# Designs tried in a protein design run: peptides against a protein of PDB entry 9IZ0. Part 25

Target 1, 345 residues: chain A of PDB entry 9IZ0
Amino acid sequence: ITCLGSNGHTYKQLVKGGNDDLRQDAVMEQVFEQVNGFLRSYRKTSQRNLSMRTYKVIPLALKTGVIEWVQDTIPLGEYLDSAHKVYHPKEWSLSTCRKLIAEKQMEDLETRLKVYDLVCRHYRPVFRHFFLESYADPVQWFTTQTNYARSTAVASVLGHVLGLGDRHGQNILIDKTSGEVIHIDLGIAFEQGKKLPVPECVPFRLTRDVVDGMGITGVEGVFRRCMEFTLETLRREEDSLLSVLEVLRYDPLFSWLISPLRRMKKQKMQLENFNQPESGNITTDASRDPKIQRNNVSGESEAERAILKVRQKLSSTLSVEASVGELIRIAQDPSYLALMFCGWS

## One batch from the design tools (peptide; made by RFdiffusion4, then SolubleMPNN)

Design b1_p9_5_s1 (from b1_p9_5, 6 letters changed)
Fold by OpenDDE base, seed 1:
Structure b1_p9_5_s1 (fold): chain B 345 residues (1-345), chain A 9 residues (1-9)
Amino acid sequence: as target 1 above (345 residues)
Amino acid sequence: GPSLVLPPL
């Protein structure tokens, strides 16, 4: 849809109809705007213009809403698939890599590590080329790469604290103008990614390509420092953040739990959106849903557990530097990355 | 796929 704004400008908007609850996205965007308020108020974060890039979501009904269209963006996964074919045309296809990981999904950690390391040798990072291709001016190149590292740091801390899941390359957009990341499809939050058929084991997405986009310093520079300043701000504003989340405890429309049907559908859609019709029967053996006893855990008790986990992640037991160091280590650890869903990599 | 950002209100 194209809408005429009150300012006389025309805006392109996407009407999303379907099975995704846009209320989850709208609530997370509201939390991000509150966090952006905290980041603007704190000197260390405001001096760096640290923010979570937001997109407005207007839920119109339980399954219908208006989401605006980001102009001048590309999904990270779409860029990486195209760039990998250009820069590494002799390496394995993304479909081959996913197939090998999926075939070993039920194997032990040692076998999964061997396959992950094999895939890593045949699928090298390319995301540095995004900045080199898009920005011929050295000042623009440096500025956009810095904006990328800053926005990725904010999104990584906030994604960990709020327990954002489903952070595959199609759910992360890159702004071609600023180099900033935009996280979309926020319907897996509060560590519900750990309840997927293949559990999410990393705190946020810090894959080799996400690091390659940070340039020669990788995580050691703008990214680490901006994570530290973001976490320091969130720890300072813990009570304010928890108060915002407590309002959601009483929202009867907010789903603190991902439904079993939605769990299966999310990982299936990730496979379908990436499969061109190569007829590989990836039998997602959905049969090993452990019998989660239907304890009628009230939505309130799940909200309380979610808020408690947010508080635990904001704990000052470790320094900001130690906490960020641990998060960066875990997010890059092959022993965790090799356990991720093949469509996530 | 389509990218999604709303202008400032």
Scores: peptide ipSAE 0.000, ipTM 0.439, DockQ to the pose 0.042; fails the geometry check
Fold by OpenDDE base, seed 5:
Structure b1_p9_5_s1 (fold): chain B 345 residues (1-345), chain A 9 residues (1-9)
Amino acid sequence: as target 1 above (345 residues)
Amino acid sequence: GPSLVLPPL
């Protein structure tokens, strides 16, 4: 819809209706605004304008809300699919690559690694071309590539600390004006991605194309340094961040668990991607409530476990540099990436 | 649907 503001400006808005609880997205955006406060207060992060890009979410009811339409954006996955066809027309299609990984999903690690390596040789990174195509001026090119590396670093640290899941290429927008990343669909948090039918085993998305967008220095430039400053800020503000999360512990409407419907939808997508290319409109008709025995694990006990896990990720047992180094290593490790679902690559 | 008036930014 298009709304006229009281200021006379027109705003595009997405009215989302369905089975997804927009309260999760609205809460995560509120947490990001608090973290952006911490990043503005700390000299090392403020001097670099480090922030998580946010968008407005207004939940109107349990299953309906209004989401801000983020202007001048493209999904990372949409850009990559188009760019691979242009720059590497002799390589394998994304559908062929996904099929080969999916066909080996139940095999051993050695077999999955061989298929992942084979796919990587026949589907090369292209995301560097986004900056080369979009920004003819060298100063704009350098600025936008720097903003991309900075925003990706902040999102990677926050995504790890808050245990964000479902970070596929359609849930990451690129701002065409600034080069910044915008994370959307925040309904898998607090490590609930590990409860998916194919468990998420990486701390954040650091695929070959995500690295290719950082330019010739890859992860060893602006990205690593901005991850370090972001983690240093979050460790300094640990008590403030935990106090924000404790408010959610007492919210009886906040779900610390993945919805059974959302889990089933992801399971169905993981199974249907074996047989058909993504036609985007899955109208999930809500008519089968399977009586999954709610094990009476109190929502309070899952909240306490989630907060404890956030505290553990903010631990100063390792240096900031050592912690960031290990996160970057794991996020790029083929032994972890080969275990991901076929749509992760 | 209901016209949401956004407060001014």
Scores: peptide ipSAE 0.000, ipTM 0.452, DockQ to the pose 0.027
Fold by OpenDDE base, seed 3:
Structure b1_p9_5_s1 (fold): chain B 345 residues (1-345), chain A 9 residues (1-9)
Amino acid sequence: as target 1 above (345 residues)
Amino acid sequence: GPSLVLPPL
């Protein structure tokens, strides 16, 4: 829909109707606005204009809401698929890479590492070209690449702390004006990504293309330092952040757990993305509902567990530098990336 | 605490 604001500006809005609960997205955006308050109050983060890019979500009813249409954006995965065909026309297609990874999904780690390395050698990073194509002015190029590294650092720390899942290339938008990242579809949080059919085993998305967009320094420089300053800010504001999350503990409509329906929907999307069918009607008889024993773990007990896990991630047991160093290491570890969906892009 | 009141339409 298109709405005319009281300010005379026209706003495009996406009306999302269906089985998706937009309440979780709206709650996560409210948490990000609070965190943006902390980032503005702290000198080290404020001096760098560090923020999580937000978008407006208005839940209207059960499973219906209005989402702000983020103008001048492109999904990371859409850019990468198009750019890879331009810059590496002799390399493997994304479908070929997905097929080879899927064929080995049930094999041991050693076999999965071998196929991941093989895919990586035939599907090279291209995301640096986004900045080279979009910004002919050297100052604008440097500024937008810096904004990308900064926004990715904030999103990586917040994504880890809040346990954001389903961070595939279609759920990460790039702002073509600023170079900043915008995370969308926030309905998998508090480590519920580990309950997906392909479990998420990295703290955030830091694939080869995500790193290639940072330029010649990769993770070493703007990205690492901005992660450190963001984590330092969140550790200082731990009680404030936990107090915001405690409000959600008593919200009977907030789901701390991934719904079985959402899990099955993401399972189908993952399977469809691994198996581009040659045109065989695989009627996956989805009628075998495994009797998931609803362990009646009260929603309050799962909320408490999630908040305790956030507190553990904000622990000062390790220095900020050591904690960020370990997060960057794990997020780039081939032993984890080889186990994931599209861990090579 | 800050009431997570959805902004009115």
Scores: peptide ipSAE 0.005, ipTM 0.473, DockQ to the pose 0.025
Fold by OpenDDE base, seed 2:
Structure b1_p9_5_s1 (fold): chain B 345 residues (1-345), chain A 9 residues (1-9)
Amino acid sequence: as target 1 above (345 residues)
Amino acid sequence: GPSLVLPPL
C-alpha cells in the first residue's frame, strides 16, 4: 500500500492480513524502544550510538496490521543469494545446499556435520562484498561496516535475552545507507523457536556470512566489545527491563506461546522453500484458526517461565566477557549450525 | 493499491 503522510510525503507500507499476529511484533518493537532508552542512558553504549533498529507496526485487528516499509533495505538472504551467484558462480546453488541438508535432517549428528561441512566447502561466504561494492569511499565503507557490526551485536544480545527465533536471512534486513541490521517478523520470541519443526539451537544468527560482513576481524573487536557493552547495559537495567516484560504478562492479547497454526505455517514454508526459490510473496491463506480458548492459567505460567529465563540470561554469575564469549562460541558451533535449516550462510 | 492517509508519526 502507498500512504500519503500529512507531511505530503508518500510512504510505502506493507499491509499484512491473515494468520500473522502483528501485535506480537508491535510489542517487541515497544520493548526495543525501551532498551534503546537504556542504551542511550549508559555511557559505554551511548558513546557508540548503540541501538536496536526499530520499525513501526500498527496492529489494526487480531490478524491485520500495517508495517512500515523500511526504505533502502534488502533482506540479508536476498543479497547473499545474489552475491553468491556473482562471486562464486561455480559453487553450489542455495537450493542444492538446502536439499542436501534436508535429506540428512533425520540422520545422526556425525552425518549432519559431514553434510554441513560439505555444503560449507561448496558455498563460501560473500557478505564482505556488500560493504566493498556499496561504498567506494573508504570512510563510508569503514563507517557502514562498523555500524553493521554494532547493530548486529545489539541485535544478538537482545535476541538472545528475549529468545528471538526465526532469525533466517529473509527476517534480517540490511540498511543500504547505514549498514545497520533491522530484524523483522518478531512473532517467535521467548525461546519458542525451540518448538519449531527444526528447533533453533543457537542464541542468535552468527553464521559464516554474518561474520564475513564484520570484515577481517570477524567477531573480534567491534562486534564482541559492542555485545559486552550491550549486555552490561541490560544487566544494569535488569529491573527496568523485567518491569516492561511484566506488563506483557498481564496483556491478554500477548502470546507467550507459538500458535499451532503458526508452527504449521512455518513448517509448510520450510518445506515449500525446498521446492521453490523464495519469491517473497507470503500468500496469506486465511485458514480459520480454531478458537483455542486461552486458558489464562497456562498463559500466565508461560509468561512467568519466560521472565524467569530472561532474568537467568541477565545473571551476573559469569562476567560480561565470559558470558559474551560463550554466546559467540555457541552461535558459531558447527554442532548446532549443522542442525539448523540454513546454518551455513 | 489503496492509499491510506496515515498521520506522520
Scores: peptide ipSAE 0.000, ipTM 0.462, DockQ to the pose 0.029

Design b1_p9_5_s2 (from b1_p9_5, 7 letters changed)
Fold by OpenDDE base, seed 3:
Structure b1_p9_5_s2 (fold): chain B 345 residues (1-345), chain A 9 residues (1-9)
Amino acid sequence: as target 1 above (345 residues)
Amino acid sequence: GPPLVLPPL
């Protein structure tokens, strides 16, 4: 849909209909706007224009809503698949890499590390080329790469604190004008990704291609320092952030639990992304409902546990530098990346 | 740009 605003500007909007609950996305965007308020109020973050890039979500009814169309964006995974074919035409295809990882999914960590290392040697990072191709002016190149590292740092801290988990390359958009990252499909928050069949085991996505986009310094310099300033701001505003989350505890529209349907759909997507060799119609008969033991965990008990987990992540027990250092280490650890669906890119 | 087609949830 294209809407004419009262300001005379035309806005493209996506109407999503179907089985998807946009209420979680809308709530997470509201949390990000509050956090952006904290980042604007604090000198160390405001001087760097640190923000989580947001988009408008208007839930209209159960399973329907309107989403802002973000112009001038590309999904990270779409860029990477195209760029790998250009820059590394003799390396393995993304489908070959996915197949090899999937074939070893049920094996021990040692076997999974061996196949991950093998895939990494045959599928090298390319995301630095996004900035080199898109920005011929050296000042624009440096500015956009800096904006990417800054926005990725903010998204990484928020992703950890709010438990967004591993954002796959189709859920991360790159703004081609600013170099900023935009996170979409926020329907898994508060560590609910750990309940997936392939559990999210990293605090945020910091794969080799995510790092390659930061340029020659990688995670060192802009990214690390912006993570530190973001975490320092969130620790300072802990009570304000927790007060925003407490409102969501009593919101009957917010689900602190992943629905069985959403879990099954995310499971199918994980399995389909694993199981595409070239051949047709696998009617996976959805009739084998594994008896999900309905642990009678009330949504209120999950909300309390989520808020306690946010408070624990904001704890001052470790310095900001030590906490950020450990998060960066874990997010890049091959022992975690080898367990992911796509930890190599 | 591509729609913010949230990749099919």
Scores: peptide ipSAE 0.008, ipTM 0.475, DockQ to the pose 0.115
Fold by OpenDDE base, seed 4:
Structure b1_p9_5_s2 (fold): chain B 345 residues (1-345), chain A 9 residues (1-9)
Amino acid sequence: as target 1 above (345 residues)
Amino acid sequence: GPPLVLPPL
């Protein structure tokens, strides 16, 4: 929809209706604004303008709301699919890569690593070209690439700490003006991504294209240092962050668990992204109502477990540098990326 | 419900 603001400007807005609970997105955006407060208060993060990019979410009803249309953005996955066709026209299509990974989904890790390596050799990174194409001025190019690495670092730490799931290339927007990342569809948090049909095994998205966008230094430049400063800030503000999350513990409307409906929706979307419609009547007999084992795990017990996991991720047992080093290692590990829906790009 | 306006810390 297009709305006329009281200021006389027209704003595009996305109306989401259906099964997506926009309240979870709105709550996560509020958590990000609080974290942005911590990042502004700490010298090491404020001097670098470190922030999680946010967008306005207005829940109108239980399953309906208005989302701010983030202008001048592109989904990372849309850019990468387009750019890969331009820069590597002789390499495999995204659909071919997806098919090969899917065909081996039920195989052992060794077989999945072999097919992942094969896909990686036939689908090379291109995301560096986003900055080279979009910014003819060297200062603007360097600034936007730096902003990308900074915003990706903040989003990676926050994504890990809050256990953000479903971080595929369509749920990560790139701001064409600033180079910053904007994370959308925040409905899978607190490690509920591990409960998806294809479990999330990485702490955040740090695929080869995500790294290629950081330029020649990859993760060893601005990105690593900004992750360190962000994690140092969050460890300092642990009690403040936990107090923010405790408010959500008492929200009867906040879902600490991925709903069965949301799991089924993501399962269908995963299957549809693997299958071009060969006209095989997979009568998914939707009549197997998976007996909702109402595990009478009170929403409070799930909230408590989620908060305990956040606290564990903020633990000072390891140095900031060691913790960030391990997160970067795991996020780039082929043994995890080979298990992902799209770990190669 | 209304968005949980976190009290200003």
Scores: peptide ipSAE 0.005, ipTM 0.474, DockQ to the pose 0.026
Fold by OpenDDE base, seed 1:
Order: C-alpha cells, then structure tokens, then sequence
Structure b1_p9_5_s2 (fold): chain B 345 residues (1-345), chain A 9 residues (1-9)
C-alpha cells in the first residue's frame, strides 16, 4: 500500500498477512529503541552514533500488521548470491553448498567439519565488493564500511543478549546509502533458535562474508571495539533493560516459546524460498493448527527463564574484552558454523 | 519482496 503521511509525503508500506506474529517483531523493535536510548546516553557509544537500526511494526491484529518499506536496501543473502556469481563464477553454487551441508546434517562433527571446510574452499567470501562497487569515492567507501562494522557490532551484541535466532542472509538487510545492517523477522528470540530442528549454536551471524564486509582489519578493527562499547553500555543499563523485559513477562499475548509447527515451517521456508523464483504468493492456509497440548509450562516461567538468561549474559564475571573475545571466537568457530542449518550459511 | 522500514515520526 502507499500511505500519505501527515507531512504530505507518500510512503510505501507492506501489509503482511500470515502466520508470523508481528507482535514479537514490534516488541523487539521497542526493546531496540530503549537500547538505542542507552547507546545515545554514553560517550563511547554516542560519539560513534552506535544504534540498532529499527523498522516500525504496527500490529493490526494477531496475524496482520503494517510493516513499513525499507527503501534502498538489499537482503544480504541476495547480494551475496549475485556477487558470488560475478566474482567467483567457477566456484560452486549456493544450492550445491547447501545440498552438501544438508546431506551431512545427521553425521558426526568431524564429517560435518570436513564438508564445511570443503564448501568454504569452493565458496569464497565476496561481501567486500558491496562497498567497492557501491561507493566510488574513498571517503564514502570508508564511511559506509565503518557504518557497516559499527551496525553489525551493535546487532551482534544485542542479538546475543536477546538471543535472536533465524539470522540467515534474507533476514539481514544492507542499507545501500549508509552501509548499516537492518535485522528483520525478529520472531525467534530468547534463544528459541536452539529449539529449531537444526539448533542454532552461534551467538550471532559472523560468517566469512559478514567479516569480509568489515574490510582488511576484519573483526579486529571497528567491529570488536564497537562490540565492547555496546556490551559495556548494556552491562551498565542491565537493570533498565531487565525492567523493560519484565513488562513482557506479564503480556499474555507475547510468545516466549516458538511453537513446534513454527519451528518446522521456519527452516522449511528457508529451503523453499531458495528454490522458487520471487513470484510465488505463498498463501499458507493457516486453518489447521492442531490443538498442541499446552504442556503447563506457564508463559510466565518461560519469560522468567528468558530474563534469567539475559541477566546471565550481562552479569558475566569476564571483562567486556574477554566476553567479546569469546563471542567473536564462538561465532567464527568452524566447529559451531558446521553445525548450523544449511539455509543459514 | 524487500523488507520494510517506516520513516522516523
């Protein structure tokens, strides 16, 4: 739809109808706005304009909402698939790589590592080319690459702390104007990604292409320092952040648990959307949710467990530098990355 | 379709 704003400008908006609870996205966006307030309050973060890029979600009903329209963005996965074909036309297709990982999904870690390393040798990073192609001016190139590394650092810390899942290349946008990342489809939070059929075992997305976009310094430059400053800010504001999350404990409409059906559908849709050209209106007929026996784990007890995990991530006995160092290590560790869902890579 | 960002109110 196109809406006329009160300022006389026309805005393109999407009405999303479907099985995704836009209320989860709206709540996570509200948490991001609070965190953006904390990041503006501290000199180390405010001097760098550190923020989580947000998008406005207006839930209209349990299964319908207005989500805005990101102008001048591209999904990370769309750019990477296109760029890989241009820069590495003799390497394997993403479909071949995903197939090889999927065929070994039930095998031991050693076999999965061998396949992951094989895929990595035949599918090299290309994301540095986004900045080189889009920004011919060296100052714009450096500024946008710096904005990317800063934005990715904030999103990585916040994504770890809030336990954001489903961070595949279609759920991460790149702003073509600023180089900033925009995380979308926030319906897997509070470590519910660990409950997917293939569990998520990394704290955030730090794949080889995500690192390649940071330029020659990789993680050891702007990214690490901005993660440290972001985590330092979140630790200082722990009580404020937990107080925001405690309000959600008592929201009877907030789903602290991903449903078993939604778990299966999320990873299935990631496979199907790769095999279909863009034109498929997936009218998922939502009519048959079988009465999942609500195992009497009150939504409150899962909310409490989620808040306790957030507290544990903030209340680490490790220094900020040691905590960030460990997060970066785990997020890049082949022994964890080889265990990820084939559609996540 | 590409994902979605509302202008700052």
Amino acid sequence: as target 1 above (345 residues)
Amino acid sequence: GPPLVLPPL
Scores: peptide ipSAE 0.005, ipTM 0.451, DockQ to the pose 0.042; fails the geometry check
Fold by OpenDDE base, seed 5:
Structure b1_p9_5_s2 (fold): chain B 345 residues (1-345), chain A 9 residues (1-9)
Amino acid sequence: as target 1 above (345 residues)
Amino acid sequence: GPPLVLPPL
């Protein structure tokens, strides 16, 4: 829809109706706004304008809300699919790569590593071309690539700390003006990605294309340093961040668990993408209520476990540099990436 | 439905 604001400006908005509870997205955006307050208050992060890009979510009912339409953006996956056909027309299609990984999903780690390596040799990174094509001026090119590395660093730390899942290329937007990343569809948080049929085993998305967009220094430049400053800020503001999350512990409307319906929808997508290209219009007719035994784990006990896990991730037992170094290592490790869902790579 | 008027930020 297009809305006329009281200021005379027209705003495009997405009315989302369905089975997805937009309250989780709205709450995560509020947490990001508070974290952006901490990043503005700390000198090392403020001097670099470090922030998580946010968008407005207004829940209107249990299953209906209004989402801000983020202008001048493109999904990362949409750009990569188009660019790969242009720059590497002799390489394998994304559908071929996904099929080969999927066919080996039930095999041992050694077999999955061999297939992952084979796919990587036949599907090379292209995301560097986004900056080379979009920004002909060298100052704009350098600025936008720097903004990309900065925003990706903030999103990677926050995504790890808050346990954000489902970070596939359609849930990450690129701002075509600033080069910043915008994370959308925040409905898998607090490590609930580990409860998916193919568990998420990396701390955040640091695939070969995500690294290729950082330029010739890859992770060993602006990205690593901005992760370090972001984690240092979050460790300093641990009590403030935990206090924001404790408010959610007492919200009877907040779901600390992935819904059985959302889990089944992701399972079905993980199984159907073996046989058909992603047509993004799965109208799931929600007529089967599976009586999945609600184990009476009180929502309070899952909230407490989630908050304890956030506290553990903010622990000062390791230096900021050592902690960031380990996160970057794990997020790029083929032994972890080869275990991911075929649509992750 | 009626146009949603956003309050100004």
Scores: peptide ipSAE 0.000, ipTM 0.454, DockQ to the pose 0.027

